# Designs tried in a protein design run: peptides against a protein of PDB entry 2L2L. Part 10

Target 1, 42 residues: chain A of PDB entry 2L2L
Amino acid sequence: SPEERERMIKQLKEELRLEEAKLVLLKKLRQSQIQKEATAQK

## One batch from the design tools (peptide; aimed at target 1 E6)

Design b2_p18_7_s3 (made by RFdiffusion4, then SolubleMPNN; from b2_p18_7, 6 letters changed)
Fold by OpenDDE base, seed 4:
Structure b2_p18_7_s3 (fold): chain B 42 residues (1-42), chain A 18 residues (1-18)
Amino acid sequence: as target 1 above (42 residues)
Amino acid sequence: AREEELEEELERLRREKE
């Protein structure tokens, strides 16, 4: 139904928001780890 | 500290997805 489709679109938008936030945090974590390794090797 | 805070935030986002 149009209502089921709207519910599915809302759910997929929320899932996308969470995956985008997760991707930003993983990129920051990866950068922090690389910096920590580069400082520990000095 | 900063790595731990980011891991905790990733765990919060996983709980919001369930």
Scores: peptide ipSAE 0.083, ipTM 0.713, DockQ to the pose 0.032
OpenDDE base, seeds 1, 2, 3, 5: peptide ipSAE 0.077, 0.079, 0.048, 0.078; ipTM 0.705, 0.707, 0.644, 0.707

Design b2_p18_7_s4 (made by RFdiffusion4, then SolubleMPNN; from b2_p18_7, 5 letters changed)
Fold by OpenDDE base, seed 5:
Structure b2_p18_7_s4 (fold): chain B 42 residues (1-42), chain A 18 residues (1-18)
Amino acid sequence: as target 1 above (42 residues)
Amino acid sequence: EREEELEEELERLRREKE
């Protein structure tokens, strides 16, 4: 039904929001690790 | 500190996905 499609679209939008937030955090974590390694080698 | 805060936030996002 159109209502079932709208519910699925809302769920997929929330899943996308969580995966985008996770990707931003993983990029920050990776950058922090690389910076720590680069400061420990000096 | 900053890495621990990021790991805690990643754990919060995992709990919101379950």
Scores: peptide ipSAE 0.139, ipTM 0.758, DockQ to the pose 0.031
OpenDDE base, seeds 1, 2, 3, 4: peptide ipSAE 0.138, 0.138, 0.136, 0.134; ipTM 0.757, 0.756, 0.756, 0.754

Design b2_p18_8_s1 (made by RFdiffusion4, then SolubleMPNN; failed a check: too like the target's own chain; its pose is not in this set)
Amino acid sequence: SELERKIKELEKELEELK

Design b2_p18_8_s3 (made by RFdiffusion4, then SolubleMPNN; its pose is not in this set)
Fold by OpenDDE base, seed 3:
Order: C-alpha cells, then structure tokens, then sequence
Structure b2_p18_8_s3 (fold): chain B 42 residues (1-42), chain A 18 residues (1-18)
C-alpha cells in the first residue's frame, strides 16, 4: 500500500542517518588510534 | 579520554538502530 511504502521510506531514511553517524565516528576512532600508536612509538 | 567518549557515542548509535 502507499502507507506501507511511506513507512518503509521513513525507516530507510533513519537507518541511513544512523549509518552516516557511525561512519563519521569510526573515521574519528581510526584517526585517534593512529595518533595513539604514533605517540606510543616516541 | 576523547577516544572513550567516541566509543560510547558509537555504542549509543548502535542501540538506536534496534
């Protein structure tokens, strides 16, 4: 139904928002780990 | 640490998906 399609689109938009937020956090975590390793070798 | 705060934010975002 049109209502089921609208609910599915809202769910997929929320999943996309969460995955984009996770990707930003994972990139920051990776950078922090690289910096920690580079400082531990000094 | 900033790393621990980022891990906690990631855990929160993973819980909001469930």
Amino acid sequence: as target 1 above (42 residues)
Amino acid sequence: SELEEMIERLRKELEEER
Scores: peptide ipSAE 0.072, ipTM 0.697, DockQ to the pose 0.031
OpenDDE base, seeds 1, 2, 4, 5: peptide ipSAE 0.072, 0.066, 0.069, 0.066; ipTM 0.699, 0.694, 0.696, 0.676

## One batch from the design tools (peptide; aimed at target 1 I9 K13)

Design b2_p19_1_s1 (made by RFdiffusion4, then SolubleMPNN; its pose is not in this set)
Fold by OpenDDE base, seed 1:
Structure b2_p19_1_s1 (fold): chain B 42 residues (1-42), chain A 19 residues (1-19)
Amino acid sequence: as target 1 above (42 residues)
Amino acid sequence: SELEERIEEIKKKIEELKK
């Protein structure tokens, strides 16, 4: 039904937001690690 | 990455449900 599809879309959008936020944090962490290694080699 | 693949799968499912 259209109501079921709407519920599924809402659930998937919520999951998407959480996974995208996690990806942003992991990318920032990775960049911070690279910067830390680059500064430790000076 | 596995996380990026999962994000893309979620996006595909959303697009399929909008059709």
Scores: peptide ipSAE 0.586, ipTM 0.886, DockQ to the pose 0.792
OpenDDE base, seeds 2, 3, 4, 5: peptide ipSAE 0.585, 0.583, 0.585, 0.583; ipTM 0.886, 0.885, 0.885, 0.885

Design b2_p19_1_s2 (made by RFdiffusion4, then SolubleMPNN; its pose is not in this set)
Fold by OpenDDE base, seed 1:
Structure b2_p19_1_s2 (fold): chain B 42 residues (1-42), chain A 19 residues (1-19)
Amino acid sequence: as target 1 above (42 residues)
Amino acid sequence: DELEKRIKEIKEKIEELEK
């Protein structure tokens, strides 16, 4: 039904937001680790 | 790569449901 489709879209959009937030955090953590290693080698 | 792949799969599913 259209209502079931709308519910599925809302669920997928919520999952997308969680996974995007996780990706942003992992990219920041990776960059912080690279900077820490680059500063420890000086 | 796994997380970026999952994000792509979710976006593709949303696009197919919004048609």
Scores: peptide ipSAE 0.612, ipTM 0.897, DockQ to the pose 0.785
OpenDDE base, seeds 2, 3, 4, 5: peptide ipSAE 0.610, 0.608, 0.611, 0.610; ipTM 0.897, 0.897, 0.897, 0.897

Design b2_p19_1_s4 (made by RFdiffusion4, then SolubleMPNN; its pose is not in this set)
Fold by OpenDDE base, seed 1:
Structure b2_p19_1_s4 (fold): chain B 42 residues (1-42), chain A 19 residues (1-19)
Amino acid sequence: as target 1 above (42 residues)
Amino acid sequence: SKLEERIEEIKKKIEELKK
């Protein structure tokens, strides 16, 4: 039904936002690790 | 990455449900 599809879309959008936020944090962490290694080698 | 793959899968499912 249209109502079921709407519920599924809302649930998938919620999951998407959480996974995207996690990806941003992991990318920042990775970059921070690279910068830390680069500064430790000076 | 596995996380980027999951994000893309979710995006595809959303697009399929909007059709």
Scores: peptide ipSAE 0.599, ipTM 0.890, DockQ to the pose 0.774
OpenDDE base, seeds 2, 3, 4, 5: peptide ipSAE 0.597, 0.596, 0.598, 0.596; ipTM 0.890, 0.890, 0.890, 0.889

Design b2_p19_2_s1 (made by RFdiffusion4, then SolubleMPNN; its pose is not in this set)
Fold by OpenDDE base, seed 1:
Structure b2_p19_2_s1 (fold): chain B 42 residues (1-42), chain A 19 residues (1-19)
Amino acid sequence: as target 1 above (42 residues)
Amino acid sequence: RVEELKRKIEELEEELKKL
């Protein structure tokens, strides 16, 4: 039904928001690790 | 995973416009 599809869209949009936030955090952690290794080699 | 979720949202939104 249209109402079932609307509920599924809302659930997928919330999952997308959480996965995007996780991806941003993991990219920042990876970049911080690269910078830490580059500073430890000086 | 992010791009898969975006595609699935787009598919469902286009299905809603056809009703």
Scores: peptide ipSAE 0.216, ipTM 0.763, DockQ to the pose 0.844
OpenDDE base, seeds 2, 3, 4, 5: peptide ipSAE 0.212, 0.213, 0.213, 0.214; ipTM 0.762, 0.764, 0.762, 0.762

Design b2_p19_2_s3 (made by RFdiffusion4, then SolubleMPNN; failed a check: the pose's geometry; its pose is not in this set)
Amino acid sequence: RVEELKRMIEKLREELEKE

Design b2_p19_2_s4 (made by RFdiffusion4, then SolubleMPNN; failed a check: the pose's geometry; its pose is not in this set)
Amino acid sequence: RVEELKRQIKELEEELKKE

Design b2_p19_3 (made by RFdiffusion4)
Pose (drawn by RFdiffusion4):
Structure b2_p19_3 (pose): chain A 42 residues (1-42), chain P 19 residues (1-19)
Amino acid sequence: as target 1 above (42 residues)
Amino acid sequence: IEEQEEKVEEIKEEIEELE
């Protein structure tokens, strides 16, 4: 089932983007707590 | 952040192994 192999790649590609998006957002949160305390506690 | 980086690396490794 060669298509199955390719399907896994496509699925991982999608999750990759979402997984990265959260990583990039986490980095902003770090820098957001540096300047002017952190305004929002959440 | 570290845990999240690890998860991104694991996904990339799996994609490379499958390619």

Design b2_p19_3_s1 (made by RFdiffusion4, then SolubleMPNN; from b2_p19_3, 7 letters changed)
Fold by OpenDDE base, seed 4:
Structure b2_p19_3_s1 (fold): chain B 42 residues (1-42), chain A 19 residues (1-19)
Amino acid sequence: as target 1 above (42 residues)
Amino acid sequence: VEELEERVRKIKEEIKRLE
């Protein structure tokens, strides 16, 4: 139904927000690790 | 990270099919 579809879109948008926040954090952690290794080798 | 990027892509594609 249109109402079930709207509920499913809301749930997927919430899941997307959580997974994008995790992805941003992991990318920042990866960049910080590479920068620390590059500064420790100089 | 690559697996999480693929999950984010799949969720975006599913939302787009339902809108």
Scores: peptide ipSAE 0.587, ipTM 0.893, DockQ to the pose 0.850
OpenDDE base, seeds 1, 2, 3, 5: peptide ipSAE 0.587, 0.586, 0.585, 0.587; ipTM 0.893, 0.893, 0.893, 0.893

Design b2_p19_3_s2 (made by RFdiffusion4, then SolubleMPNN; from b2_p19_3, 5 letters changed)
Fold by OpenDDE base, seed 1:
Order: structure tokens, then C-alpha cells, then sequence
Structure b2_p19_3_s2 (fold): chain B 42 residues (1-42), chain A 19 residues (1-19)
């Protein structure tokens, strides 16, 4: 059904937003760890 | 991070297949 496909697309777009937000946070955390290690070695 | 990047890409492909 077109309605079932639209519902599935909405669910996938919601999951995508959550996983992309998590990915941004993990990338920032990794960068912050590298910067802390680089500043602790000076 | 790599596993999560692969998950994001799989979700994007599923959306593209349904649109």
C-alpha cells in the first residue's frame, strides 16, 4: 500500500535522524579525546 | 563509529528504495 510505504519512510527517516545525531556526538567525543591527549603531551 | 556510518548508509538506501 502507498500509505504503508509512507509510514515506513517516516519511521526510517526518524531512525536516520537519531543515528546521525549519535554519529555527530561520537565524532565530537573522539575529536575531544584526541585534543585532550595532544594537550596533555605538551 | 564505522559500524554506525554503515548503519546510517543502510537506512538511507532503504529510504531511496521506497521513494
Amino acid sequence: as target 1 above (42 residues)
Amino acid sequence: IKELEEKVEKIKKKIEELE
Scores: peptide ipSAE 0.565, ipTM 0.885, DockQ to the pose 0.826
OpenDDE base, seeds 2, 3, 4, 5: peptide ipSAE 0.563, 0.563, 0.564, 0.563; ipTM 0.885, 0.885, 0.885, 0.885

Design b2_p19_3_s4 (made by RFdiffusion4, then SolubleMPNN; from b2_p19_3, 5 letters changed)
Fold by OpenDDE base, seed 1:
Order: C-alpha cells, then structure tokens, then sequence
Structure b2_p19_3_s4 (fold): chain B 42 residues (1-42), chain A 19 residues (1-19)
C-alpha cells in the first residue's frame, strides 16, 4: 500500500541519517590518524 | 569506511525505488 511504502521510506531515511553520521565521524577519525602519523614522522 | 559507503548507497537506491 502507499502507507506501507511511506513507512518503509521513513525507516530507510532514519537508517540513512545514522549511517551517514557514522560515515562522517569515521572519515574525520581516519584523517586525524593520518595527520597524527605524518606529524610523528617529522 | 568503504563498506559503510556501499551501505549508504544501497539505502539511497532503496529510497529512490520506493518514491
């Protein structure tokens, strides 16, 4: 039904928001690790 | 990160298929 599809879209958009927030955090953490290693080798 | 990027893209495709 249209109402079932709307519920599925809402659930997927919530999951997407959580996974994107985690992805942004992990990318920042990876970049900070690379920068720390590059500064420790000087 | 690469696995999570793939999962994000899979969720986006599922949303596009339902809209």
Amino acid sequence: as target 1 above (42 residues)
Amino acid sequence: IEELEKRVEEIKKKIEELE
Scores: peptide ipSAE 0.581, ipTM 0.888, DockQ to the pose 0.792
OpenDDE base, seeds 2, 3, 4, 5: peptide ipSAE 0.580, 0.579, 0.580, 0.579; ipTM 0.888, 0.888, 0.888, 0.888

Design b2_p19_4 (made by RFdiffusion4)
Pose (drawn by RFdiffusion4):
Structure b2_p19_4 (pose): chain A 42 residues (1-42), chain P 19 residues (1-19)
Amino acid sequence: as target 1 above (42 residues)
Amino acid sequence: ELEERVEEIKEKIEELEEE
């Protein structure tokens, strides 16, 4: 089932974007707590 | 944890492309 192998790559690709997006957002949160306290507690 | 998971996904994609 060669298509199955390719399907896994496509699926990992999607999750990779989402997994990354959270990562980039988490970096912003760090820098958001540095300047002017952190305004929002959440 | 997010960085590790991104590395794991990239490695798995490379392995699957090699196969």

Design b2_p19_4_s1 (made by RFdiffusion4, then SolubleMPNN; from b2_p19_4, 6 letters changed; failed a check: too like the target's own chain)
Amino acid sequence: ELEERIKQLEEKIKELEEE

Design b2_p19_4_s2 (made by RFdiffusion4, then SolubleMPNN; from b2_p19_4, 5 letters changed)
Fold by OpenDDE base, seed 1:
Structure b2_p19_4_s2 (fold): chain B 42 residues (1-42), chain A 19 residues (1-19)
Amino acid sequence: as target 1 above (42 residues)
Amino acid sequence: ELEERIEQLKKKIEELEKE
C-alpha cells in the first residue's frame, strides 16, 4: 500500500542519516589518527 | 563497506519514491 511504502521510505531515510553520520565520524577519527602519528614522528 | 551500504539505502529510497 502507499502508506506501507511511505513508512518504509521514512525508516530507510532514518537509517541513511545514521550511517552518513557514522561515516563522517569515522573519517574525522581516521584523519585525527593520521595527524597524531605525523606529529609523534617529529 | 559503510559507503556501499549508504549507496544501497539511497538506491532503495529512490526506487520506492518513483512508484
Scores: peptide ipSAE 0.584, ipTM 0.888, DockQ to the pose 0.799
OpenDDE base, seeds 2, 3, 4, 5: peptide ipSAE 0.582, 0.582, 0.583, 0.583; ipTM 0.888, 0.888, 0.888, 0.888

Design b2_p19_4_s3 (made by RFdiffusion4, then SolubleMPNN; from b2_p19_4, 7 letters changed; failed a check: too like the target's own chain)
Amino acid sequence: SLEERIKQIKEEIEKLEKE

Design b2_p19_4_s4 (made by RFdiffusion4, then SolubleMPNN; from b2_p19_4, 7 letters changed; failed a check: too like the target's own chain)
Amino acid sequence: DLEERIKQLKEKIKKLEEE

Design b2_p19_5 (made by RFdiffusion4)
Pose (drawn by RFdiffusion4):
Parts: C-alpha cells; sequence; structure tokens
Structure b2_p19_5 (pose): chain A 42 residues (1-42), chain P 19 residues (1-19)
C-alpha cells in the first residue's frame, strides 16, 4: 500500500502546521507578559 | 485562541516531504 505511506506524510503535514501555529502563538504570549504586566490574566 | 491558531496555521507555508 504505497499510497498509505504517502497518506501518513500528508496527515503529518497538517498536524505540523497546527502544531507549529500553537508554538508561534506560545512565543507571543511570552513576550506579551514582558511588556506592561500581562493585562489579561488568561 | 482557536481562531487565532487557525489563522496562523493558514499563514504557514505548506511543508514538502519525499515518501
Amino acid sequence: as target 1 above (42 residues)
Amino acid sequence: FEEEIEEIAEELPEPEFEP
């Protein structure tokens, strides 16, 4: 099932983006807590 | 946050990999 192998790559590609998006947003939060306290507690 | 994550994920380049 060669297609199965390619399918896994496509699936991991999607998740990779999402996974990465959370990582980029998590860095913004860090910098958001540095300037002017953190305004929002959540 | 969900919307922001979706927007960030749309802005990300599509990754390329060989099988």

Design b2_p19_5_s1 (made by RFdiffusion4, then SolubleMPNN; from b2_p19_5, 6 letters changed)
Fold by OpenDDE base, seed 4:
Structure b2_p19_5_s1 (fold): chain B 42 residues (1-42), chain A 19 residues (1-19)
Amino acid sequence: as target 1 above (42 residues)
Amino acid sequence: LEKELLEIAEKLPEPVFEP
């Protein structure tokens, strides 16, 4: 039904938002590791 | 969960985008 499709789209949008937050965290963690390595080599 | 991940991310340096 149209209502079932709308519910599924809302669920997929919430899942996408969670995966975007995980991606931001992982990118910042990676950058923090690179910065620590660059400061330890000086 | 999203709020907790973002709160942890705020304590971390911004990602440098290399071109």
Scores: peptide ipSAE 0.314, ipTM 0.799, DockQ to the pose 0.082
OpenDDE base, seeds 1, 2, 3, 5: peptide ipSAE 0.305, 0.309, 0.310, 0.311; ipTM 0.786, 0.790, 0.800, 0.789

Design b2_p19_5_s2 (made by RFdiffusion4, then SolubleMPNN; from b2_p19_5, 5 letters changed)
Fold by OpenDDE base, seed 5:
Structure b2_p19_5_s2 (fold): chain B 42 residues (1-42), chain A 19 residues (1-19)
Amino acid sequence: as target 1 above (42 residues)
Amino acid sequence: LEEELKEIAEKLPEPEFEV
């Protein structure tokens, strides 16, 4: 059904948005680790 | 953790097909 397809697209967009948020968090965590290592080496 | 991910997700632009 076109309604089933639209629901599936909305679910996949929500899953994608959550994985994007997780990647942003992991990138920020990694950046914070690099900054802590760079400040500990000074 | 899931609440923090939702707060980050709300600040992200609508998913355009490139991560």
Scores: peptide ipSAE 0.100, ipTM 0.688, DockQ to the pose 0.351
OpenDDE base, seeds 1, 2, 3, 4: peptide ipSAE 0.098, 0.097, 0.099, 0.098; ipTM 0.685, 0.685, 0.691, 0.682

Design b2_p19_5_s3 (made by RFdiffusion4, then SolubleMPNN; from b2_p19_5, 7 letters changed)
Fold by OpenDDE base, seed 2:
Structure b2_p19_5_s3 (fold): chain B 42 residues (1-42), chain A 19 residues (1-19)
Amino acid sequence: as target 1 above (42 residues)
Amino acid sequence: LEEELLKLAKQLPEPEFEP
């Protein structure tokens, strides 16, 4: 139904936002590790 | 969960490129 499709789209949008937030965190964690290694080598 | 992940991310250095 149109209502079932709308509910599915809302769920997929919330899942996407959650995965984007995880990706931001993981990218910052990775960058923090690289920066720590670069500062420990000086 | 999203809000908590974003809050934790704000405590870390910004990457040179945003996702």
Scores: peptide ipSAE 0.214, ipTM 0.756, DockQ to the pose 0.097
OpenDDE base, seeds 1, 3, 4, 5: peptide ipSAE 0.212, 0.208, 0.200, 0.210; ipTM 0.750, 0.756, 0.750, 0.742

Design b2_p19_5_s4 (made by RFdiffusion4, then SolubleMPNN; from b2_p19_5, 6 letters changed)
Fold by OpenDDE base, seed 2:
Structure b2_p19_5_s4 (fold): chain B 42 residues (1-42), chain A 19 residues (1-19)
Amino acid sequence: as target 1 above (42 residues)
Amino acid sequence: LEKELLEIAEKLPEPEFEV
């Protein structure tokens, strides 16, 4: 139904936002590791 | 979960490029 499709789209949008938040965290963790290695080599 | 991940991310340095 149109209502079932709308519910599925809402669920997929919520899942996407969670995966985007995980990606932000992982990219910042990776960058923090690179910066720590660069500061430890000086 | 999303809020807790974002709160942890705010304590970390920004990446040099957009996410």
Scores: peptide ipSAE 0.254, ipTM 0.779, DockQ to the pose 0.096
OpenDDE base, seeds 1, 3, 4, 5: peptide ipSAE 0.251, 0.252, 0.246, 0.254; ipTM 0.779, 0.781, 0.777, 0.782

Design b2_p19_6_s3 (made by RFdiffusion4, then SolubleMPNN; its pose is not in this set)
Fold by OpenDDE base, seed 1:
Structure b2_p19_6_s3 (fold): chain B 42 residues (1-42), chain A 19 residues (1-19)
Amino acid sequence: as target 1 above (42 residues)
Amino acid sequence: DELEKRIEELKKKIEELKK
């Protein structure tokens, strides 16, 4: 039904937002690690 | 790559359900 499809879209959008937030965090952690290593080599 | 692949898969599923 259209209502079932809408519920499934809402669920997939929620999962997408969680995975996007995780990706942002992992990119920040990776960048922080690179900067820490670059600073420790000076 | 795994997480970016999962994000793309979710976007694709959402787009197919909007048609």
Scores: peptide ipSAE 0.559, ipTM 0.878, DockQ to the pose 0.777
OpenDDE base, seeds 2, 3, 4, 5: peptide ipSAE 0.556, 0.554, 0.557, 0.556; ipTM 0.878, 0.877, 0.878, 0.878; seed 4 fails the geometry check

Design b2_p19_6_s4 (made by RFdiffusion4, then SolubleMPNN; failed a check: too like the target's own chain; its pose is not in this set)
Amino acid sequence: DELEERIKELEEKIKELEE

Design b2_p19_7 (made by RFdiffusion4; failed a check: the pose's geometry)
Pose (drawn by RFdiffusion4):
Structure b2_p19_7 (pose): chain A 42 residues (1-42), chain P 19 residues (1-19)
Amino acid sequence: as target 1 above (42 residues)
Amino acid sequence: EELEEEVERLEELIEEALE
């Protein structure tokens, strides 16, 4: 099932973007707590 | 030969997916 192998790559690609997006957002949160306390506690 | 061609296609798809 050669298509199955390609399908896994496509699925991982989608999750990769989402997984990455969270990582980029977390980095902003770190810098957001450096300047002017952190205004929002959440 | 067919398996080598499949491996090349899979590598290309991985490269595109990491783009």

Design b2_p19_7_s1 (made by RFdiffusion4, then SolubleMPNN; from b2_p19_7, 7 letters changed; failed a check: the pose's geometry)
Amino acid sequence: SREEEEKERLEKLKEEALK

Design b2_p19_8 (made by RFdiffusion4; failed a check: too like the target's own chain)
Pose (drawn by RFdiffusion4):
Structure b2_p19_8 (pose): chain A 42 residues (1-42), chain P 19 residues (1-19)
Amino acid sequence: as target 1 above (42 residues)
Amino acid sequence: ELKEELEELREENEELEEE
């Protein structure tokens, strides 16, 4: 099932974007807590 | 390769959430 192998790559690609998007957002949160306290507690 | 990259990104997110 060669298609199955390719399908896994596509699936991992999608999750990769989402996984990364959280990572980029977490980095902004770190810099958001540096300047002017953190305004929002959540 | 893509699986390894995803595992690395998950580990980096978990480290940042703990921090």

Design b2_p19_8_s1 (made by RFdiffusion4, then SolubleMPNN; from b2_p19_8, 11 letters changed)
Fold by OpenDDE base, seed 3:
Structure b2_p19_8_s1 (fold): chain B 42 residues (1-42), chain A 19 residues (1-19)
Amino acid sequence: as target 1 above (42 residues)
Amino acid sequence: SIEEKLRLVKAENELLEKE
């Protein structure tokens, strides 16, 4: 049904928002690690 | 699509978690 499809899309959008927030944190953590390694090698 | 975007973000997160 169109209503069932719209409910599924809303759930996927909520999950996407959470995964995108996680991605931002993981990228920041990775960048911090790379910077620490680059400073430790000097 | 929303499903495709979610799949791509999950795959990128899984890669970054393993590093």
Scores: peptide ipSAE 0.644, ipTM 0.909, DockQ to the pose 0.724
OpenDDE base, seeds 1, 2, 4, 5: peptide ipSAE 0.644, 0.644, 0.644, 0.642; ipTM 0.909, 0.909, 0.909, 0.909

Design b2_p19_8_s2 (made by RFdiffusion4, then SolubleMPNN; from b2_p19_8, 9 letters changed)
Fold by OpenDDE base, seed 1:
Structure b2_p19_8_s2 (fold): chain B 42 residues (1-42), chain A 19 residues (1-19)
Amino acid sequence: as target 1 above (42 residues)
Amino acid sequence: EIKEKLELVKAELELLEKE
C-alpha cells in the first residue's frame, strides 16, 4: 500500500536520524578519550 | 558497527524511495 510505504519511509528516516546522532556521540566520546590519554601522558 | 547499520538504513530508504 502507498500508505504502508510512506509509514516505512518515515520509520527509516527516524532510525537514520537516531543512528547519525549516536555516531556523532561516539565520535565525541572517542575524541574525549584520546584527549584524556594525551593529558594523562603529560 | 553503527556505520554499517547507517549504510543499511540509507540503502533501504533509497530502495523504497525509488519504488
Scores: peptide ipSAE 0.114, ipTM 0.729, DockQ to the pose 0.105
OpenDDE base, seeds 2, 3, 4, 5: peptide ipSAE 0.112, 0.112, 0.113, 0.111; ipTM 0.728, 0.729, 0.729, 0.728

Design b2_p19_8_s3 (made by RFdiffusion4, then SolubleMPNN; from b2_p19_8, 12 letters changed)
Fold by OpenDDE base, seed 3:
Structure b2_p19_8_s3 (fold): chain B 42 residues (1-42), chain A 19 residues (1-19)
Amino acid sequence: as target 1 above (42 residues)
Amino acid sequence: SIEEKLRLVKAEIELLEKE
């Protein structure tokens, strides 16, 4: 039903926000490691 | 779509976790 579809979309949106937050954290962590390696090689 | 966005984000996370 349209109502079931809308509930599923809301759940997917909630999951997406959590995964986007995880992705931002992982990108920042990775960038920090790259910067540490680049400074250690100088 | 929301499903497509979620798939893309999960794929990017999986790539970063393997490196």
Scores: peptide ipSAE 0.571, ipTM 0.889, DockQ to the pose 0.652
OpenDDE base, seeds 1, 2, 4, 5: peptide ipSAE 0.569, 0.568, 0.567, 0.569; ipTM 0.889, 0.889, 0.889, 0.889

Design b2_p19_8_s4 (made by RFdiffusion4, then SolubleMPNN; from b2_p19_8, 12 letters changed; failed a check: too like the target's own chain)
Amino acid sequence: QIEEELRLVKAKIELLEKE

## One batch from the design tools (peptide; aimed at target 1 L23 L26 R30)

Design b2_p20_1_s1 (made by RFdiffusion4, then SolubleMPNN; failed a check: too like the target's own chain; its pose is not in this set)
Amino acid sequence: EIKQLEERLRLIKAEIEELE

Design b2_p20_1_s2 (made by RFdiffusion4, then SolubleMPNN; failed a check: too like the target's own chain; its pose is not in this set)
Amino acid sequence: EIEQLKERLRLIKKEIEELE

Design b2_p20_1_s3 (made by RFdiffusion4, then SolubleMPNN; failed a check: too like the target's own chain; its pose is not in this set)
Amino acid sequence: EIKQLEEELRKIRAEIAKLE

Design b2_p20_1_s4 (made by RFdiffusion4, then SolubleMPNN; failed a check: too like the target's own chain; its pose is not in this set)
Amino acid sequence: EIKQLKEELRLIRAEIEKLE

Design b2_p20_2_s1 (made by RFdiffusion4, then SolubleMPNN; its pose is not in this set)
Fold by OpenDDE base, seed 4:
Structure b2_p20_2_s1 (fold): chain B 42 residues (1-42), chain A 20 residues (1-20)
Amino acid sequence: as target 1 above (42 residues)
Amino acid sequence: AELEAEKEELEKLREELEKK
């Protein structure tokens, strides 16, 4: 139904927002690991 | 210190995704 489609679109938009936030945090964690490795090599 | 807070937020987001 049009209502089921609207509910599904809302759920997929929420999942996308959570995955985008997770990707940002993983990128920051990776950047910090690279910085820690670069400081350990000095 | 800032990264430990971001890891805690990442863990919360993973737990929310695993509950679905």
Scores: peptide ipSAE 0.037, ipTM 0.577, DockQ to the pose 0.036
OpenDDE base, seeds 1, 2, 3, 5: peptide ipSAE 0.036, 0.028, 0.028, 0.030; ipTM 0.580, 0.513, 0.458, 0.566

Design b2_p20_2_s2 (made by RFdiffusion4, then SolubleMPNN; its pose is not in this set)
Fold by OpenDDE base, seed 2:
Structure b2_p20_2_s2 (fold): chain B 42 residues (1-42), chain A 20 residues (1-20)
Amino acid sequence: as target 1 above (42 residues)
Amino acid sequence: EELEKEKEELEKLREEQLKK
């Protein structure tokens, strides 16, 4: 139904928001690891 | 310390995804 399609679109938008937030945190974790390695080599 | 907060936030997001 059109209403089922609208519910599915809302669910997929929320899943996308959570995956984007997760990607930002993983990028921060990766950057902090590279900085720790660069400080351990000095 | 900063990395532990970021890991805890990542775990919370993963738990929210598994509850749906």
Scores: peptide ipSAE 0.049, ipTM 0.640, DockQ to the pose 0.035
OpenDDE base, seeds 1, 3, 4, 5: peptide ipSAE 0.049, 0.049, 0.049, 0.049; ipTM 0.644, 0.643, 0.621, 0.645

Design b2_p20_2_s3 (made by RFdiffusion4, then SolubleMPNN; failed a check: too like the target's own chain; its pose is not in this set)
Amino acid sequence: SELEEEKKLLEKLRKEQQQK

Design b2_p20_2_s4 (made by RFdiffusion4, then SolubleMPNN; failed a check: too like the target's own chain; its pose is not in this set)
Amino acid sequence: EELKKAEEELKKLRQEQLKK

Design b2_p20_3 (made by RFdiffusion4; failed a check: too like the target's own chain)
Pose (drawn by RFdiffusion4):
Structure b2_p20_3 (pose): chain A 42 residues (1-42), chain P 20 residues (1-20)
Amino acid sequence: as target 1 above (42 residues)
Amino acid sequence: ELEEEIEEREERIEELKEEI
């Protein structure tokens, strides 16, 4: 099932963007806590 | 906790890239 192999790559590709997006968001949170306390506690 | 979450997500991104 060669298609199955390719399907896994496509699936991982989608999760990869989401997984990354959260990483980039987390870095902003770190920098957000540096300047002016952190205004929002959440 | 935020640093740990960043490390965990970097590791998972590496794993996902290896699997692709």

Design b2_p20_3_s1 (made by RFdiffusion4, then SolubleMPNN; from b2_p20_3, 8 letters changed)
Fold by OpenDDE base, seed 3:
Structure b2_p20_3_s1 (fold): chain B 42 residues (1-42), chain A 20 residues (1-20)
Amino acid sequence: as target 1 above (42 residues)
Amino acid sequence: KLDEEIEQLEKKIQELKEKI
């Protein structure tokens, strides 16, 4: 059904938003690790 | 570990985008 597809798309968009938010946090954590290593080598 | 988790998450995000 078109309505069932729309409900499924809404759920997938919510999951996508959560995973994209997690990705931003992990990338910030990675950048913080790289910066700490670069400052410890000076 | 962190780079592998980022890679797996980027893959999952791509698979979600293909279903929408």
Scores: peptide ipSAE 0.630, ipTM 0.906, DockQ to the pose 0.724
OpenDDE base, seeds 1, 2, 4, 5: peptide ipSAE 0.629, 0.629, 0.629, 0.630; ipTM 0.906, 0.906, 0.906, 0.906

